# Ledger of designs, part 35: peptides against a protein of PDB entry 6IDX

Target 1, 380 residues: chain A of PDB entry 6IDX
Amino acid sequence: KELAKLSADVTFATEFINMDGIIVLTRLVESGTKLLSHYSEMLAFTLTAFLELMDHGIVSWDMVSITFIKQIAGYVSQPMVDVSILQRSLAILESMVLNSQSLYQKIAEEITVGQLISHLQVSNQEIQTYAIALINALFLKAPEDKRQDMANAFAQKHLRSIILNHVIRGNRPIKTEMAHQLYVLQVLTFNLLEERMMTKMDPNDQAQRDIIFELRRIAFDAESDPSNAPGSGTEKRKAMYTKDYKMLGFTNHINPAMDFTQTPPGMLALDNMLYLAKVHQDTYIRIVLENSSREDKHECPFGRSAIELTKMLCEILQVGELPNEGRNDYHPMFFTHDRAFEELFGICIQLLNKTWKEMRATAEDFNKVMQVVREQITRA

## One batch from the design tools (peptide; made by RFdiffusion4, then SolubleMPNN)

Design b1_p10_4_s3 (from b1_p10_4, 3 letters changed)
Fold by OpenDDE base, seed 4:
Structure b1_p10_4_s3 (fold): chain B 380 residues (1-380), chain A 10 residues (1-10)
Amino acid sequence: as target 1 above (380 residues)
Amino acid sequence: SLKLPPLPDF
């Protein structure tokens, strides 16, 4: 107890570390000896002292043994551990993951996100916060392949559902620390979109061009038999498609693929447009046809609007940015849907289309409409 | 890194 309190002092910590005191603490954890009276209390104070000593940055985290890691991981993986031990064990693992790539690898072998999700199903918001913090640390330090696996796993869907039901919809106010961890999780998850955001369309890729053609088909040919392959068009059909791409609101109505060569938002804008067209087909068709039938110069250019809105959403959601300290703003919608970014796009494109109509905007007002829509999204 | 709450008095 006294050691744990004194370990917060840098002068004491320096002297204690110089006496190999931290090695003694690690050996106490490694021994696992439950035979001592007040073992749980002693262990809780030992873990506190260890963490406070390590927080001074005097000793490398790489000094810890695999036996120590296994003991700490064991306290997180066991279903009935003292809350005080669990909390400190989560914090130690977070710090290990954040400070050492070697320790990250070892911890990622001993602990699954599924085990950490069990610590979210509790009434203790502090335990929930430390569990999310460790998930965030694992996600931040994971190589790209493992980050994608973590995001695609049933664990991520289940994690979002558990956070929604046990944290966001909980009968208690969300503390600043939890709100920060939810923000961090959101940023780290949306950073998986960075690859698509930075992917330029290849105007010569036929498969990518066929997606743009599919957007045209869904908007204008919804009743036409799919038997007319896109490649068999006479020059008259090519001229028809140029008109349709203009009605879709592409900037380059001759070759809409050119509108997706700018990064950001690159191919991510096309992904959002295709998602809207396939999942929310009635909404997509309505937006396109309402604007394509206007001859009054008040048409909202869907293609251009979708690209710039995707870029704006990437900026608002900090896609490709590291999480900032002191930020605690998270979007509850992120936890309500698996494809939350594309659903957010689908809501925001309707808002944009509405705002465009209300403003009686023309193509010259485009940037003004986008600014109003940005304010509407950021205040919601 | 989260700041640990103080241990309860045992």
Scores: peptide ipSAE 0.035, ipTM 0.621, DockQ to the pose 0.111
Fold by OpenDDE base, seed 3:
Structure b1_p10_4_s3 (fold): chain B 380 residues (1-380), chain A 10 residues (1-10)
Amino acid sequence: as target 1 above (380 residues)
Amino acid sequence: SLKLPPLPDF
């Protein structure tokens, strides 16, 4: 108990480490000897002293034995461990994963996200916070191939549902530490959009052009009998499509694929537009047709607006950036929906279209509208 | 880094 308190002092920590004191603490954990009458209390103080000593950065985490890792992972994977031991074991595993890629590999073999999810189903917010922190550490340090698997897994839907029900909708205030871990999880999940955000459209790829053509079809042909495909020659069809792409508010009316060659937001903007058109078809058609039928120069260019809004959302959500220490702003909707980014886009594009109308904007006011919309989103 | 809460007085 006294050792655990003194271990927070850097002068004491330096002297204790120089006396091989940390090796003695690791051996106490490795021995697993339940023979002492106060084993649980002694172990809780041992783990506290160990973590406080390691937090000084004097000793490398790579000095930790496989036996020690297995004992700590055993305290997390077993259902009947003392809450104090469990909390400290989660914190030690988080620190191991963050500080050593070699320890990450060993820990990822000994524990599953499914085991960590069980520690979210408790009334202790500190246990929940350390469980999410360890999930975040594992997600951050995962190889790129495994990050996408962790993200697509049924485990993420289940994880989000459990976070929503047991953390966010819990009958207790969310502490700053938990809010930070929820922010980190949000940032790490939105960073999976980076690939699509940095993917340029190929204007010569017919399959990518067919997506833009599908956006046109959903907007303008949704009520047209497929039998009235205008049998007029290829040139009249090109002229018709140029008109439709103008009504959709693309900058390049001849080849809208050129509007998606800028990265960011690249193909991610097209993914958002296609999601809106397929999942929220009535909202999409309404937004497009309300602006396509206007000849008053107050039309909101949907295609341009969708691209610039996607870029702005990527900037606000810090897509492709590492989580910042001290931020704790998370969106509860991230935990309510599987396609939370695309749903956020669908809300924000309606807000943009409304704000454009309220401002009586023209194409010259575009940047002013985007600035007002940015302020509206960042204050909400 | 999450600050460990003080151990409860046993």
Scores: peptide ipSAE 0.031, ipTM 0.609, DockQ to the pose 0.111
Fold by OpenDDE base, seed 5:
Structure b1_p10_4_s3 (fold): chain B 380 residues (1-380), chain A 10 residues (1-10)
Amino acid sequence: as target 1 above (380 residues)
Amino acid sequence: SLKLPPLPDF
């Protein structure tokens, strides 16, 4: 207990480390010897002293043994561990993951996100905070392949559901530390969009071109009897499609694929458009047809608007940026939906279309409409 | 001013 208090002092820490004192603490943890009177209290203070000593940055985290890692991971994986031991074990694992890629690899072999989710199902907000902090550390330090595996829709859905039900809708006010960890988790979740945001469309990729064709089909052929597909020659079809792509509000009416070659938002804009067209088909068709039947120059260019809105949402959500230590602003909506970004896009594209109409905008007003929409989104 | 409907406090 006294050691744990003194370990917060850098002068004491330096002297204690120079006396190999930290090695004694690590060996005490590694031994796992439950035979001591007050073992849980002693262990909690040992883990506190160890963490406080390591936080001075005098000793590399890479000094820890695999036995130590397994023992700490064991305290997190056991269902009946003292709260004080569990909290400190989560904090130690977080620090290990954040400070060493080699320790991340070892910890990721010993602990699953599923085990950490179990620590969210408790009423103790401090345990919940450290469990989310460790999840965040694991997501942050995961290589891209493992990050995608951790990001599987089921694990994410379950994690989001547990956070929503046990943290956000909990009977306790959310503390600043928890709000920060929820913000971090939100940022790291949106950073999974970075790949798609930075993926250029290949105008020669037929599968990607077929998505653009599907957007046209959903907008204009959904009410057409397939029998009335005009059997007129290939040139008339190309001219019709060019007209349809103009009515969809693409900048390049001949080859809309060219509009998705700019990154950001690249393919992420096409993903959002396709999601809207398939999941919110009536909303999509309404937006397109309301702008396709106008001859008054007040048409909202849907394709261009969807691309620039996707880019704007990426900028507002700071997609691809690291989380900032001083921020605690999280959106509960991002924990309620599996496709929260695409749903946000679907809300914001309707807002954009409404704002365009209310402003009586023309194509020349495009940037002004986007500025007004940005202010509306950032104040929500 | 289109107030975005307050994101429902879900």
Scores: peptide ipSAE 0.010, ipTM 0.443, DockQ to the pose 0.020
Fold by OpenDDE base, seed 1:
Structure b1_p10_4_s3 (fold): chain B 380 residues (1-380), chain A 10 residues (1-10)
Amino acid sequence: as target 1 above (380 residues)
Amino acid sequence: SLKLPPLPDF
């Protein structure tokens, strides 16, 4: 108890470290000897002293043995551990993951996200906070291949559902520390969109071109009887599609694939457009047809607007950026839906279309409309 | 870094 308190002092820490004091603490944990009277209390203070000593940055985290890691991981994985030991074990594992890539690799082998999710199903917000912090640390330090595996639809759905039901919809105020960890998790989740945001469309890829053609089909052919197949030659068909792509509001209405070659937002804009067209078909068709029927130069160019809105949403959500330690602004909506980014896009594209109409905008006003929409989204 | 909550007084 006294050691744990004194370990917060840098002068004491320096002297204690010079006396191999950390090595003694690590050996106490490594021994795993549960037969001592007051073992749980002693262990909780040992873990506190260890963490406070390591927080001075005097000793490298790489000094820690695999046996120590296995003991700490064991305290997180075992169902009947004292809450005080569990909290400190989660915090130690977080610090290990954040400070050492070598320790991350070892911890990622000993602990599953499923085990950490079990610590979210409790009423203790402090335990929940440290469990999310460790999930965030593991997610941040994971290589790209393992981030995608952690990001599998089942783990994400389950994690989001548990956070939504046990943390966000809990009958308790969210503390600043928990709000920060929810923000971090949100940022790290949006960083999974970075690949698609930075993927250029290949204008020669037929599958990608078929998506653009499907956007045209959904907008213009879904209400037409399939019997009105335009039976006229290849050039008349090309001229028809050029008109349709102009009505869709692509900048390059001759070759819309060129609009998706700029990164950001690359293919992520096309993913959002296709999601809107398939999941919110009535909304998509309405937005496209309302603007395609206008001859007054007040048409909102859907294709251009969708691309620039996707880029704007990536900038607002800081896609590809590291989490900021000073921020705690999380959006509960991102925990309610599997495709929350595409749903946000679907809300914001309707807002953009409305704002365009209200401003009586023309193509010359495009940047001004986007600025107003940015202010509307960031104030919501 | 999350600050550890104080240990309960044992």
Scores: peptide ipSAE 0.037, ipTM 0.606, DockQ to the pose 0.111

Design b1_p10_5_s1 (from b1_p10_5, 3 letters changed)
Fold by OpenDDE base, seed 1:
Structure b1_p10_5_s1 (fold): chain B 380 residues (1-380), chain A 10 residues (1-10)
Amino acid sequence: as target 1 above (380 residues)
Amino acid sequence: MVKLPTPRFS
């Protein structure tokens, strides 16, 4: 107890470390000897002292043994551990993951995200905060392949549902520390979009071209019986598609695939457009047809607008950037839906289309409309 | 930028 208090002082910490004091604390944890009277209290103070000493940055986190890691991981994975030990164990594991890639690898073998999700189902916000902090640390330090595995649909849905129900919809105010961890989790989740944002469309890939053709089909052929496609020659058919792609508002209406070769937003814009067209078909068709029927130069170019909006949303959400330590602005909406980014796109594209009409915009006003829409999105 | 650990709870 006294050691844990003194360990916060850098002068004491330096002297204690020089006396191999940290090694003694690690050995106490490694021994796992539960037979002592007041073991839980002693262990909680030992873990506090260890963490406070290590927080001075005098000793490398790589000094810890695999036995120590297994003991700390054991305190997090066991259901009958004292709350004080659990909290300190989560904090130690977070620090290990953040400070050492070698420790990350060892911890990722001992602990699953599913075990950490169980610590979110409690009424203690401090435990919830450290559990999310450790999830965030693991997510941040994971190699790309493991980040994708952590981001599997089941883990995401379950984690999101638990956070929504037990943290966000809790009858208690969200503290600044929890708000920061929710922000970090949101940023790390949006960074999964970076691959698609930086993926260029291949104009020679037929499967990717078929997606653009499907956007045209949904907009213009959805009410037409497939039997009435006129057997017009290949040139008339190409000219028809060029007109359709112009009505869809692509910049390159001859070859719309070229509009998706710019990164950002690359293929992510096409993913958003396809999601809107399939999930919100009536909204998509309405937006396209309202603009395709205009002859007054006030048509909103849907294709161009969707691409630039996707890029703007990536900029606003800082896709591909590391989370800022000073921020705590999380959006509860991102915990309510599996495809929250695509749903946000669907809301924002309607806002853009509305704003374009209200401004009586032309193609020359495009950048001005995007500035107004940016201000509207960032104030919402 | 190295993310700092979560602030310690007393």
Scores: peptide ipSAE 0.060, ipTM 0.764, DockQ to the pose 0.758
Fold by OpenDDE base, seed 5:
Structure b1_p10_5_s1 (fold): chain B 380 residues (1-380), chain A 10 residues (1-10)
Amino acid sequence: as target 1 above (380 residues)
Amino acid sequence: MVKLPTPRFS
């Protein structure tokens, strides 16, 4: 207990480390010996002293043994009654993951995100905070392949639902530390969009071109009686499609694939458009047809608007940026849906279309409309 | 309860 308090002092820490004191603490954990009276209290103070000592940055985290890692991971993976040991074990694992890629690999073999989810289902916000902090650390340090697997585990309705129900909608005020961890988790979740945001469309990829054709089909063929199958020659069909792509509001209405070659937002804009067209078909068709039937200069170019809105949302959400210290601004909405970004896009594209109409905008006003929409989104 | 330091993003 006294050691744990003194370990916060850098002078004491330096002297204690020079006396191999940290090695003694690690050996106490490694032994796992429950034979001592007040073992749980002693262990909690040992883990506190260890963490406080390591926080001075005098000793590398790589000094810890596999046995030590397994003991700490054991305190997290086993049903523990002692909240104090669990909290410290989560914090130690977080620090290990953050400070050492080699320790990350070892820890990722010993613990699963599923085990950490169980620690979110408690009323103790400190446990919840360190559980999310460790999840965030694992996500941050995961190689791309494992990050995608973890993302799929996060996209699992379960973790999102647990965070929403037990953390965000919990009976306790959210502390600054928890708010920061929720912010970090949100940032790391949106960073999974970076790959698609930076993926250029290949204009020669038939599968990607078929998505653009599907957008046209959903907008214009859903109301067409199949009797108007264009029996007219291949050139009239190409001219018809060019007209349809113009009505969809693509900049390159001859080859809309070219509009998705710029990154950001690349293919992510096409993903959002396809999601809107399939999941919110009535909204999509309405937006497109309201702007396709206008022969007045007040048409809102849907395709261009969708691309620039996707880019704007990526900028607002800081997609591809690392989480900043001291920020605690998280959006509960992003924990409510598995496709939260695409749903946000669907809300914002309707806002854009409304704002365009209210402003009586023309194509020359495009940037002004986008600026107004940006202000509306950032104030919401 | 000894307040653990906030997870240091070092």
Scores: peptide ipSAE 0.047, ipTM 0.696, DockQ to the pose 0.112
Fold by OpenDDE base, seed 2:
Structure b1_p10_5_s1 (fold): chain B 380 residues (1-380), chain A 10 residues (1-10)
Amino acid sequence: as target 1 above (380 residues)
Amino acid sequence: MVKLPTPRFS
């Protein structure tokens, strides 16, 4: 107990470390000796002293043994561990993951995200905060392949649901520390969009061109009986498609694939458009047909607008940027929807279309409309 | 920058 208090002092910490004191603390954890009177209290103070000593940065985190890691991971994975030990163990694992890639690899083998999710189903907000902090640390330090696997896992959908129900909709105010961890989780999840945001469309890729053709089909052919496949010549068909791509509001209405060669937002804009067209088909068709029927030069170019809006949303959400210290602004909608970015796009494209009409905008006003829409999104 | 660990035990 006194050691844990004194370990916060840098002078004491330096002297204690020079006396190999930290090695003694690690060996106490490694021994797992439950036979001592007040073992849980002693262990809690040992873990506190260890963490306080390590936080001075005098000793490398790589000094810890695999036995030590397994003991700490055991306190997180075992049921009915003392809350004080659990809290300290989560904090130690977070620090280990953040400070050492070698320790990350070892910890990622010993602990599952599912085990950490169980610690979110408690009334203790400090335990919840450290559990999310460790998830965030594991996510941040994961190789790109493993980050995508973590995101694709049922665990992420379940994690969002558990956070929504037990943290956000909990009966307790969210503390600043928890709000920061929710922000970090949001940033790390949106950063998975970076690959698609930086993927250029290949104008020669037939599969990618078929997606653009599907957008055209959903807008203009969805009510047409598939039996009326227009049988006539290839040239008239190409000319018809060019008109349809103009009505869809692509900048390059001859070859819309060229509009997706700019990164950002690259293919991510096409993903958003396809999501809108398939999931919110009525909204998509309404927006496209309302603007395609206008001959007054007040048509909102859907294709161009969708691309620039996707880029704007990536900028607002800071896609591809590391989470900043001191930020705690998270969006509850991120935890309510599996496809939160695409749903946000679907809301914002309707806002853009409305704002365009209200402003009586033309193609020359495009940048001005986008500025107004940016202000509307950032104030909401 | 090493992200600062979550604020420790009050």
Scores: peptide ipSAE 0.055, ipTM 0.754, DockQ to the pose 0.706
Fold by OpenDDE base, seed 3:
Structure b1_p10_5_s1 (fold): chain B 380 residues (1-380), chain A 10 residues (1-10)
Amino acid sequence: as target 1 above (380 residues)
Amino acid sequence: MVKLPTPRFS
């Protein structure tokens, strides 16, 4: 107990470390010996002292043994651990992951996100905060390949549902520390969109061209019996498609693929458009047809609007940026759905279309409409 | 910036 208090002092820490005191603490954890009276209390103080000593940055985190890591991970993965030990163990794991890539690798082998989710369901807000903090640390330090795997895992859907039900909708006010961890998790989740945001469409990729063709089909052919596709020659079909792509509001109505060569938002805009067209088909068709049937110069160009809106949303959500330590602005909506970005896009594209109508905008007003929409989104 | 560890035990 006194050691844990004194370990916060840098002078004491320096002297204690010079006496190999930290090695003694690590060995106490490594031994796992429950033979001592008040073992749990003593272990909690040992872990506190260890963490306080390490926080001075005098000793490298890489000095810890694999046995130590396994013991700490064991206190997090095992059921019925003392709350005080669990909290300290989560904090130690977080610090290990943040300070050492080699320790990250070892910890990622010993603990799963699924094991950390269990602490979100039954624990106090402090343990919940440390559990999310460790998840965030693991996510932040994961190599790109593993980050995508963490994203695609059923664990992420489950994680979001548990956070929503047990943290956000919990009976307790969200503290600043928890709000920050939720913000970080949100940012790290949106950073998974960076690859798609920076992926240029290849105009020669047939599969990508087929997606654009599918957008056209959903908008204009969904009510037409596929049997009545008139056998009109290849030239009439090309001219028809050019008209359809103009009605869809693509800038390059001859070759819409060219509109997706700009990064950001690249292919992410096409993903959003396809999601809208498939999941919210009635909304998509309505937006397209309301503007395609106008004989006035007040048509809202859906294709251009979808691209620029996707880019704007990426800017607002800071896609590709590291989490800021001073931020705690999380959006509960992003924990309600697995495709929360695409759902946000679907809400915002309707807002854009409404704002365009209300402003009686023309193509010349496009940037003004986008500015108004940006202000509306950022105030919501 | 490397994210700071969660605030320590009060």
Scores: peptide ipSAE 0.046, ipTM 0.750, DockQ to the pose 0.703

